# Peptides against a protein of PDB entry 6MBK: the designs that were tried, part 13

Target 1, 240 residues: chain A of PDB entry 6MBK
Amino acid sequence: GFEMVNFKEEGFGLRATRDIKAEELFLWVPRKLLMTVESAKNSVLGPLYSQDRILQAMGNIALAFHLLCERASPNSFWQPYIQTLPSEYDTPLYFEEDEVRYLQSTQAIHDVFSQYKNTARQYAYFYKVIQTHPHANKLPLKDSFTYEDYRWAVSSVMTRQNQIPTEDGSRVTLALIPLWDMCNHTNGLITTGYNLEDDRCECVALQDFRAGEQIYIFYGTRSNAEFVIHSGFFFDNNSH

## One batch from the design tools (peptide)

Design b1_p11_2_s1 (made by RFdiffusion4, then SolubleMPNN; from b1_p11_2, 4 letters changed)
Fold by OpenDDE base, seed 5:
Structure b1_p11_2_s1 (fold): chain B 240 residues (1-240), chain A 11 residues (1-11)
Amino acid sequence: as target 1 above (240 residues)
Amino acid sequence: MEVPARVLPVL
């Protein structure tokens, strides 16, 4: 077993409540608990999704709006998850002028500027959509949709989105994976996969963990530059 | 903590 703990330096994480052995399946998350493009389509966002080409084409944006709609819904099933998310991020969309200056000497600067431009354009587009589209009237965002809202949602999705198979396994879709994404990062191997037979995400332990130890996972093979862009952090021990 | 976007393998 494990429990959610707020660690002083790392924020929320998972702590083992018993000894967990390497490769032990300690955590699984059924599809029904995930925030997916499909759950977005089946939510209050569904009617707008069905009429907006960008939402249809860009699953990450669909997830961002899904996240915003659920955040604004007091009775949302995902409220406990959403409340664990940071209110702000250390990602490029939140960089101050000095932080951007440090990036000027790096390859990341062009991607940062592109991200700013794209996010601003998307916000402007969707602001108009929310104000004018008939199917936006039922959205909890109708009367309050700020750039800060959009920046937060986009950053949340950017830092936490995963590709998983569709239910029939024929395609891939995007998902936020509650509980699982509370695991903090360490170097290692990917230990999470999707079990189509049981229709769930499955995570096996990267190593032995003793009772009381924090459970870490490996976030993937991204370069430090990609971590800066997508996650807002530098991992010193990243081998890539 | 934030988890970078990834592709989960099918098991």
Scores: peptide ipSAE 0.152, ipTM 0.768, DockQ to the pose 0.409; fails the geometry check
Fold by OpenDDE base, seed 1:
Structure b1_p11_2_s1 (fold): chain B 240 residues (1-240), chain A 11 residues (1-11)
Amino acid sequence: as target 1 above (240 residues)
Amino acid sequence: MEVPARVLPVL
């Protein structure tokens, strides 16, 4: 098995409690445990989702609001997961002035500015929606929706969202994958997939892990710039 | 804007 551990540099991660062999299926997460666009539609957010074109068009925003609604719900099924999420991120939305200045010498600066502008506009839009839309009255965030809340949720989704198949496999949708997404990154190959027969995410070990070692996964083909923009970190051994 | 995501293959 594995256990959640707070590692000094990486934050929360997974540690092997036994020896795990390369390619061994050590972790799986059924669909019912995922935070998805569908679970958002089936939540207290559902009525608003059904009436808001932006929520419908942008699954990542739907997930962000789903995350906020569940965070604001003491009895949410996902509270244990939500409590493991970082309270702040190293993503561009959290960059200080000096960090932004440093990026001015890179092509990433355009994406940073775009993120700021888009996020600010989205917040302003949804603040008004939450305050005025009839279907927003039931949302637990009705009386407390700050930019900091939105920035956190957007950043959480940005760093953790995944594409998974719909139940019938005909389309893709977005999901946050609890437990699995606690695996920190290393260079390698994608070793996670979705098993439609069992309706679950499945992760096989990238390499041998001994008992007591941190379990890493590969997040996918990313440039360092993409890691900064999307995940908030550089990876020196990144070959892309 | 690109939507950051991990793409999981169908197993």
Scores: peptide ipSAE 0.034, ipTM 0.682, DockQ to the pose 0.795
Fold by OpenDDE base, seed 2:
Structure b1_p11_2_s1 (fold): chain B 240 residues (1-240), chain A 11 residues (1-11)
Amino acid sequence: as target 1 above (240 residues)
Amino acid sequence: MEVPARVLPVL
């Protein structure tokens, strides 16, 4: 019912290959296809995760490292997904000096500086961990871990992370949702949820889409404060 | 497109 297309200016998105009606279930993604904190724990990152307090406390950072490890793994199941991700982002971590100078007159400057500071501190911490921790030796990023890598991964997770239920529905966990997150954003209502019975994300069409039209979804609205909180620069109190 | 983190409801 859809195909991935590289749209001008918008990057990758989904295009309908047939007419899709409003409220039609056109897209679903089983849990097994998601990049989750659990899949990170079950990967080559698992031993390090089990011994690092920050990875355990901050699921978004665990996802960032999971993303980096999989990107560095030629045979990763998620290579097709990773190759569709932007190489750079419009997040504060990518602001040019002139953009930062422009923001100096705004209240946003404090959030920007906070993100820079926190991300730099995290990088410095994990650089040392990767260089010295025994369980880091088998990581594919052991000999190649730059600030640019970390900035990219953190920004990827910040812009694409989702809260989903655990398999038993008792708690929430974090996930990247391949294919689904390729839908570009439009104004509307949330039309995606998690179906625990079928253990999958389910997306229904926000509106009618004709064959050949780009499929858009509504990601929700966040305040700047909510965005900062959801970016995960603070420790999550939830056990992962 | 860069967008905020998402929260999905349980259906």
Scores: peptide ipSAE 0.029, ipTM 0.683, DockQ to the pose 0.369; fails the geometry check
Fold by OpenDDE base, seed 4:
Structure b1_p11_2_s1 (fold): chain B 240 residues (1-240), chain A 11 residues (1-11)
Amino acid sequence: as target 1 above (240 residues)
Amino acid sequence: MEVPARVLPVL
């Protein structure tokens, strides 16, 4: 098995409680446990989603609002997962001025500015939508929707969104995968797949892990700049 | 199907 552990430098991760062999299926997460665009549509957000073209076009924003609505719902099924999420992130939306100034000398500055501009525009747009749209009246965000809320939700999705098939396998959609997304990154190959027959995400071990060792996965090929800009960390041993 | 993890956002 495995357990969630707070590692000193990496934050929360998964630790093996027994020896796990390479290619062993050690973790699976059924669709019903995922936060998806579909679950957003089936939530209190559904009526607004059905009327807003941006929510419909941008699954990541739909997930961000799904997170905010569920966070504000004490009886949400996903409360245990949401409580494991960081309260703040090391992504550009949380950068201090000195960090931004440092990046001005790098090619990453354009991505930083894009994140700021897009997030600010989206917040302004949805603030107005929440205040004026009839289908927003029942949202827990109606009387409390700050930039800090939106920044957190967008950053949560930015750092954790995954591509999975739709239920019928006809399309690709976005999902947050509880528990599995606690795995920290290492070099390697993609070892997570979606099993449509069993309707679940399946993760096989990238390598042998002994009892007591942290379980790592490979997020995918990225530059160090992409890790900093989109994941909020610098991976020193990046082989890319 | 492989699941690309923590895919880059479109903002």
Scores: peptide ipSAE 0.330, ipTM 0.882, DockQ to the pose 0.150; fails the geometry check

Design b1_p11_2_s2 (made by RFdiffusion4, then SolubleMPNN; from b1_p11_2, 3 letters changed)
Fold by OpenDDE base, seed 4:
Structure b1_p11_2_s2 (fold): chain B 240 residues (1-240), chain A 11 residues (1-11)
Amino acid sequence: as target 1 above (240 residues)
Amino acid sequence: MDFPARVLPVL
């Protein structure tokens, strides 16, 4: 009922291949297809994860390293998904000096600086970990872990991470949701949930979409500053 | 359980 399409201004998105009615369950993604903190723990990263407190405490960083490890693995199950991810982002970590200068007049500058400082510190820390920790020896990034790699992974996770329940529903965890995260944003209501009985993400149509139309979802209430800082885009028609 | 897309990170 849909296909991935490269739209001129918005990049990749989903296009309806048939008429989709409002509230129709048109897209679902089983847990086994998600990149999660749990899948990171069960990957080649698992031994290091089990011994590094930062990876354990910060699921977003765990996902970032999971992305890097899987990207470096030719036989990774997630290669098709990873290949759909941008090679670069419009988030602050990719800003040029003039863009940063422009933001100095805004409240967003504090968040920009926080991203820079935190990402740099994390990179420095994990560079040392990768060089010295015994469980890092088997990581495919052992001999090639650049700031550019880390910046990309952190930005990928920052722009795409989701909170979903654990399998038993007792806690929340972080996940990247392939295919679904190709949906671009529009104003509306949240139409995505997790079905624990079927163990899958489920997305219902926000509105009627005709064949050939782009399928949008509502990401949630955010300020334009939050979109710029964390999602890498400015939503001109943001009602919030 | 409904969830918003692309939740803001803890940096």
Scores: peptide ipSAE 0.385, ipTM 0.891, DockQ to the pose 0.133
Fold by OpenDDE base, seed 2:
Structure b1_p11_2_s2 (fold): chain B 240 residues (1-240), chain A 11 residues (1-11)
Amino acid sequence: as target 1 above (240 residues)
Amino acid sequence: MDFPARVLPVL
């Protein structure tokens, strides 16, 4: 029903291979295919996770390290997904000096500096943890953990993390959702949910899509500043 | 439950 395509302006996205009708369930992703805090806990990262308060408190950082560990693992189940992720992002952590100077006259500069400061501090902390903690020895990051690695992983999670229910539905957790997260943004209504009975993410079509058309979803209400700072894109037709 | 895509991070 769809395929991944590299579009000239939007980068990778999903293209319909057949006509899809509005409200049709065209895409679902079982929990077993997701990168979650739980899958991080069940991976080689698990022992360290169990001993580090920051990994436990900040699911986004847990996902970032999970992503790095799996990227460094040739036989990782998620290699096909990881290979589709951008190598660089348009978020503040990748801004050039001129881009930062341009934003110095705006309110966004404080968010830029906050991202720099927080990410650098986190890197310094976890560099020490990885070098000294007994449970870090099994990590593929042990002998090679650079700021560039961490910047990439944090940015990947920042731009793609989702809140989904736990398996029992009692709480929420964070997840990266392969294939589905290739959908680019348009104005509309939320059309993605989680089906606990089948234990999967489910996406219904926002509108009719003809064969050959790009499939868009509505990410949710964001300001243009939030899109730029946290998602790395402008949306000129933003309704917010 | 419905959810928005790409929720804002806690930095």
Scores: peptide ipSAE 0.390, ipTM 0.893, DockQ to the pose 0.141
Fold by OpenDDE base, seed 3:
Structure b1_p11_2_s2 (fold): chain B 240 residues (1-240), chain A 11 residues (1-11)
Amino acid sequence: as target 1 above (240 residues)
Amino acid sequence: MDFPARVLPVL
């Protein structure tokens, strides 16, 4: 019902290959295809995760390291997904001095500086962990862990992370959702949920889409400042 | 500092 397409202004997105009606279930992604905190725990990162308090406390960092480990693994199941991710982002961690100066007039500047400081501190901490911790020796990033790697992974997770239920529905966890996260954003209603019975993420169409049209989804209500922090852009038609 | 994850409702 859809295909991946590179749109000139919006980058990669999904295009309908047939007419799709509003509220039609057109896309689903089983849990087994997701990159989750649980899949991180079950990966080569698992032993380190089990002994590091920060990885345990911060699921987003666990996902970032999971992403780095899988990227560095040629046989990773997620290689096709990882190859679709941007190599760079327009997020604050990539801002040049002039872009930061422009933001000094906004309320977002304090958040930007905090993000810089936190990311740098996290990198310094984990660099030491990777160099000294016994369970880090088997990580594919052991000999190649740069700030640029960490910045990329953190930015990838920051822009793409989702909260989903655990398998038993008793708790929440964090996940990256391959294929689904390629949909570009529009205003509307949240039309994506998690079906626990079938153990999959499900997306229904926000509106009618004709064959050949780009399929958009609504990521949720965000302020322009939040969009800058999250994705590096202002949303012109941000309706509340 | 982190941007909040998107929350997927349980269906």
Scores: peptide ipSAE 0.403, ipTM 0.860, DockQ to the pose 0.815
Fold by OpenDDE base, seed 1:
Structure b1_p11_2_s2 (fold): chain B 240 residues (1-240), chain A 11 residues (1-11)
Amino acid sequence: as target 1 above (240 residues)
Amino acid sequence: MDFPARVLPVL
């Protein structure tokens, strides 16, 4: 029903290969295809994760390292996904001197500086961990872990991370959702949720799309589930 | 600080 396309101005996106009707379940991503904290634990990162309190406490950092490990692994299942990720981001970590200078007149500068400082500290910490920890020896990034790598991974996670339920629905975890996050953004209603019965992310079409049209979704505001729903989540259970 | 994760509603 869709294909990956590199659009000139928007980068990678999804294009409909057939007519898709509004509210149609056109895209689903099973848990096994997601990059999650759990998949990080089950990867080459697992032994280090089990011994590092920061990785355990900060799922976003765990995902960042998972992303870096998989990127450095030629045979990674997620290579096709990783290759579609931007090389740079419009996040504060990529702000140039002029942008930072402009922000000095705003309250946002404090958040920017905080993020820079925190990211730099995290990098310094993990650089040492990777160099010295016994369980880091098997990491594919052991001999190549730069600040640019870390900045990229952190920014990738910041811009793409999602909170989803655990398999049993008892807790929440963090996930990157391949294929789904290839959809470019438009204004509208949130049409993506997690189906626990089928253990998959499900996305229904925001509107009608004709064959050959780019498929857009609304990622919504980064808020709790109730707020998201009240802010415009729509999902028709009859769509699947 | 990092941006908060999107919260996918449970269906």
Scores: peptide ipSAE 0.409, ipTM 0.869, DockQ to the pose 0.516

Design b1_p11_2_s3 (made by RFdiffusion4, then SolubleMPNN; from b1_p11_2, 4 letters changed)
Fold by OpenDDE base, seed 5:
Structure b1_p11_2_s3 (fold): chain B 240 residues (1-240), chain A 11 residues (1-11)
Amino acid sequence: as target 1 above (240 residues)
Amino acid sequence: MESPARVLPVL
């Protein structure tokens, strides 16, 4: 019902190969295809995860390291997904001086500075961990872990992370959702949920799409300020 | 700083 296309202005997206009706279940992604905190625990990162309190406490950081480890692994199952991710982002962690100066006129500046400081501190911490911790020796990051690597991974997770239920539905965890997150954003309603019975993410069409049209989704309710901080974009028609 | 994750509802 859809295909991956590289659109001129929007980068990778999904294009309908047939007519899709509003509310039609056109896309689903089983748990086994997701990059989750659990898959991070079960990866080469697992031994370090089991010993590092920050990785255990901060699922977003666990996902960031999982993403970095898989990116550095030629045989990773997620290579096709990772190759679709931007190499750089338009998020505050990548802002130039002029962009930061512009933000000084907004209330977002304090959050941007906080994010930058926290990210730098996290990098410094984990650089030391990777260099000194015994369980880091097997990581492909052992010999090459730069701030740019960390910034990229954090930004990837920041822009794409989702909260989903655990397999048993008793708790929540964090996940990157391959294929689904290739849909570019439009205004509307959340049309994605998690089906615990079938153990998959399910996305229904926000509107009718004709064959050949790009399929858009709504990423969720965030303020424009939050979108700037977390997604690097401003949406004029955002109600918040 | 943790960035808020999108919350997928349980169906």
Scores: peptide ipSAE 0.375, ipTM 0.857, DockQ to the pose 0.921
Fold by OpenDDE base, seed 4:
Structure b1_p11_2_s3 (fold): chain B 240 residues (1-240), chain A 11 residues (1-11)
Amino acid sequence: as target 1 above (240 residues)
Amino acid sequence: MESPARVLPVL
């Protein structure tokens, strides 16, 4: 009932191929298609993950490295998804000096500075890990791990990560959700959940969409500062 | 497109 389309001003999004009614389950993504902390552990990153305390403690960083490893792997199952990701982002990690100066008057400035410091420190740490750790030798990024790579991966995860239940529902984990995360944002209600019985993400339509219309979803309630920090944009009409 | 981090409710 939908197709991926490159919209000129919005980038990739989903377009309805038929009429979709409000509350209709139009999109679902099984766990096996998700990029998760678990899939990272089961990948070439697994041996390093098992020995690095930061990867173990910070699922977002594990996903970032998972994304980098899969991007560098021509035969990765997720290549079709990865190729749809932006090559650059409007996130704070990409801000120019003038943009940062503008943010000095906003609530986001402290978090932006924190992101800069944390990302730089993480890069420096993992650069050393990749160069020296025995389990890093087989990583496809061993000889090519730049700050630009890391900034991209961290920004990709920052803008796309989701909390979902583990398979047994006992804990939460982090996931990137291919295809679903291509839906562009509109104001509304959260219409995506995780069905544990069927082990899949499920998205119901926020409103009626006619054939040929772009399908929008609501990403969740955030402050404008949080939108700037996590999504790189300011949503003027954000109702709290 | 890019999206904020979400917490998906369990259905």
Scores: peptide ipSAE 0.273, ipTM 0.815, DockQ to the pose 0.433; fails the geometry check
Fold by OpenDDE base, seed 2:
Structure b1_p11_2_s3 (fold): chain B 240 residues (1-240), chain A 11 residues (1-11)
Amino acid sequence: as target 1 above (240 residues)
Amino acid sequence: MESPARVLPVL
C-alpha cells in the first residue's frame, strides 16, 4: 500500500503505508486509467483530431490538448490526477531571462531557443485552428486558450509522457500514467513495464521500502543535460 | 515530481 503525500522540496510523491519488498509488484495502472492518444481521439477532441494533420502526426501535442480539455472539464475522470500536476515547471519554457543568460555560455542554449520557437509557432497555429475550425466549437478551450495554457500542457506532457504498446501490442502509443508518475526519481534500474495480458502498467519496487518511507523509481539512463532539457531537473547522483 | 519521457518494455 501507498499514499500520495506532499513532500517538502520534492512536491507530491508516494509514501509506503506498509513494508514493501524489493521486486514486489506494489503498483499497477490499467489502460483505462491512462491518458492516451486513443483516449484523446475518443474525447471531445476526437473530431478535431481526425481533421488536423499536426494532432495526428504529433501524439505529444494530442496529449497536451487532451490534458487541457480535461482540465477545463469539471466532470473529467482525470480531474484528481490533473489537480496533482505542478502549476509551473522548471523546464526551458519557464526559464526567466537570468536563467537564459546563464545558459548562453552552454550548449543547451540552442535547444532552449528551439523549444521557445517551436512552442510559440505551435501555439499560434492552434490558436487559429481553435478560432476557425468547426470541430473546435465544442472544445472547452474555445473561449480560453492562452500561451500559458499551452506552455503548461506541453511541459506537462514533455515531462510525463511514456511510450506504451497498443492493446494488441502491434504498435507503440503515448500515455500519461496517473499515480505512477508521482513517484520521484532515484538512481537504479528500470522497474516498470507493460503487461499486455492484464493490459496494465506494472511497477515493482526498486528496493525495500519501510512503512512511512517515500517510494522512488528510476526514470531511466539519461545525462543531466537531457534531464534539464526534457525533465527540468538536475539529479546529483545521476551516472551521467 | 515530473517524470521524464520513457519507453516501457513489454513484459
Scores: peptide ipSAE 0.179, ipTM 0.780, DockQ to the pose 0.409; fails the geometry check
Fold by OpenDDE base, seed 3:
Structure b1_p11_2_s3 (fold): chain B 240 residues (1-240), chain A 11 residues (1-11)
Amino acid sequence: as target 1 above (240 residues)
Amino acid sequence: MESPARVLPVL
C-alpha cells in the first residue's frame, strides 16, 4: 500500500501506507494504462502518424503529440495522470538568459543550444504540418498549437519516457508510466522491470520502507550533465 | 536531440 503525497522538498512522491520489505512487489502498472507509441497510433493522432516520417522515426515526438492531444481532450482516459504533471519544468528549454550564461562555462552548453535549435526546428515543421495536412484537421491542436505547448510536451517526455518491450516482446517501444513515475529517485539498483507474461510494469522495493516513509526508486545511471539536460537537476552522489 | 529513455529490463 502507498499513497501520493506532496513532499515539501521533493514535490509529489509516493508514501508507504504499510511496512514494505526489500524486494517486495508493491507496485505494478498494466500496459493498458501506459501512454505508448502504440496508444498514440491508436488515437486521433493515428492517421497523421501513419503519414508523417518524423512521427514514425522519433517515438519521443510521437509521445509528445499524444500527450498534447490527450491534454486537449476533456474525456481522455489519461486526464487524471496529465493533471499530475508539472505545468513547467526546470529543464534547459525553460532556462532564462542568465541561466544559459552560467552554463557557457560548462560542457553542457553545446547540448543545450542543440536542444533549443532542434526543438525550435521541430516546432516550425509540425506547425506547418498541423496547418496544412488533411489528417491534422481532426486534432484538438489544430487551432491551438504554440511553442509553449510543444516545449511542455517535449520536456514531459524527456523527463519521464521509458523503454519497454512491445506486447510480443520482439521489439522495444517508448512509454510514459502513470503512478510509477511519481516515485522520486535515490541511488541503488534498478528494481523496475516489464513482465511480458502478465503484460505489466513491475516495481519491487529497493529497501525496507516503514509505514509513513517515502518510497524511492533508482532511475538508472546518468551523468550529472544528462540529469541537467533530461531531468533538470544535478545529482550529488551519482556513484553508480 | 533524443533524450535517453530509462530502460526497463524484461523479467
Scores: peptide ipSAE 0.370, ipTM 0.853, DockQ to the pose 0.917

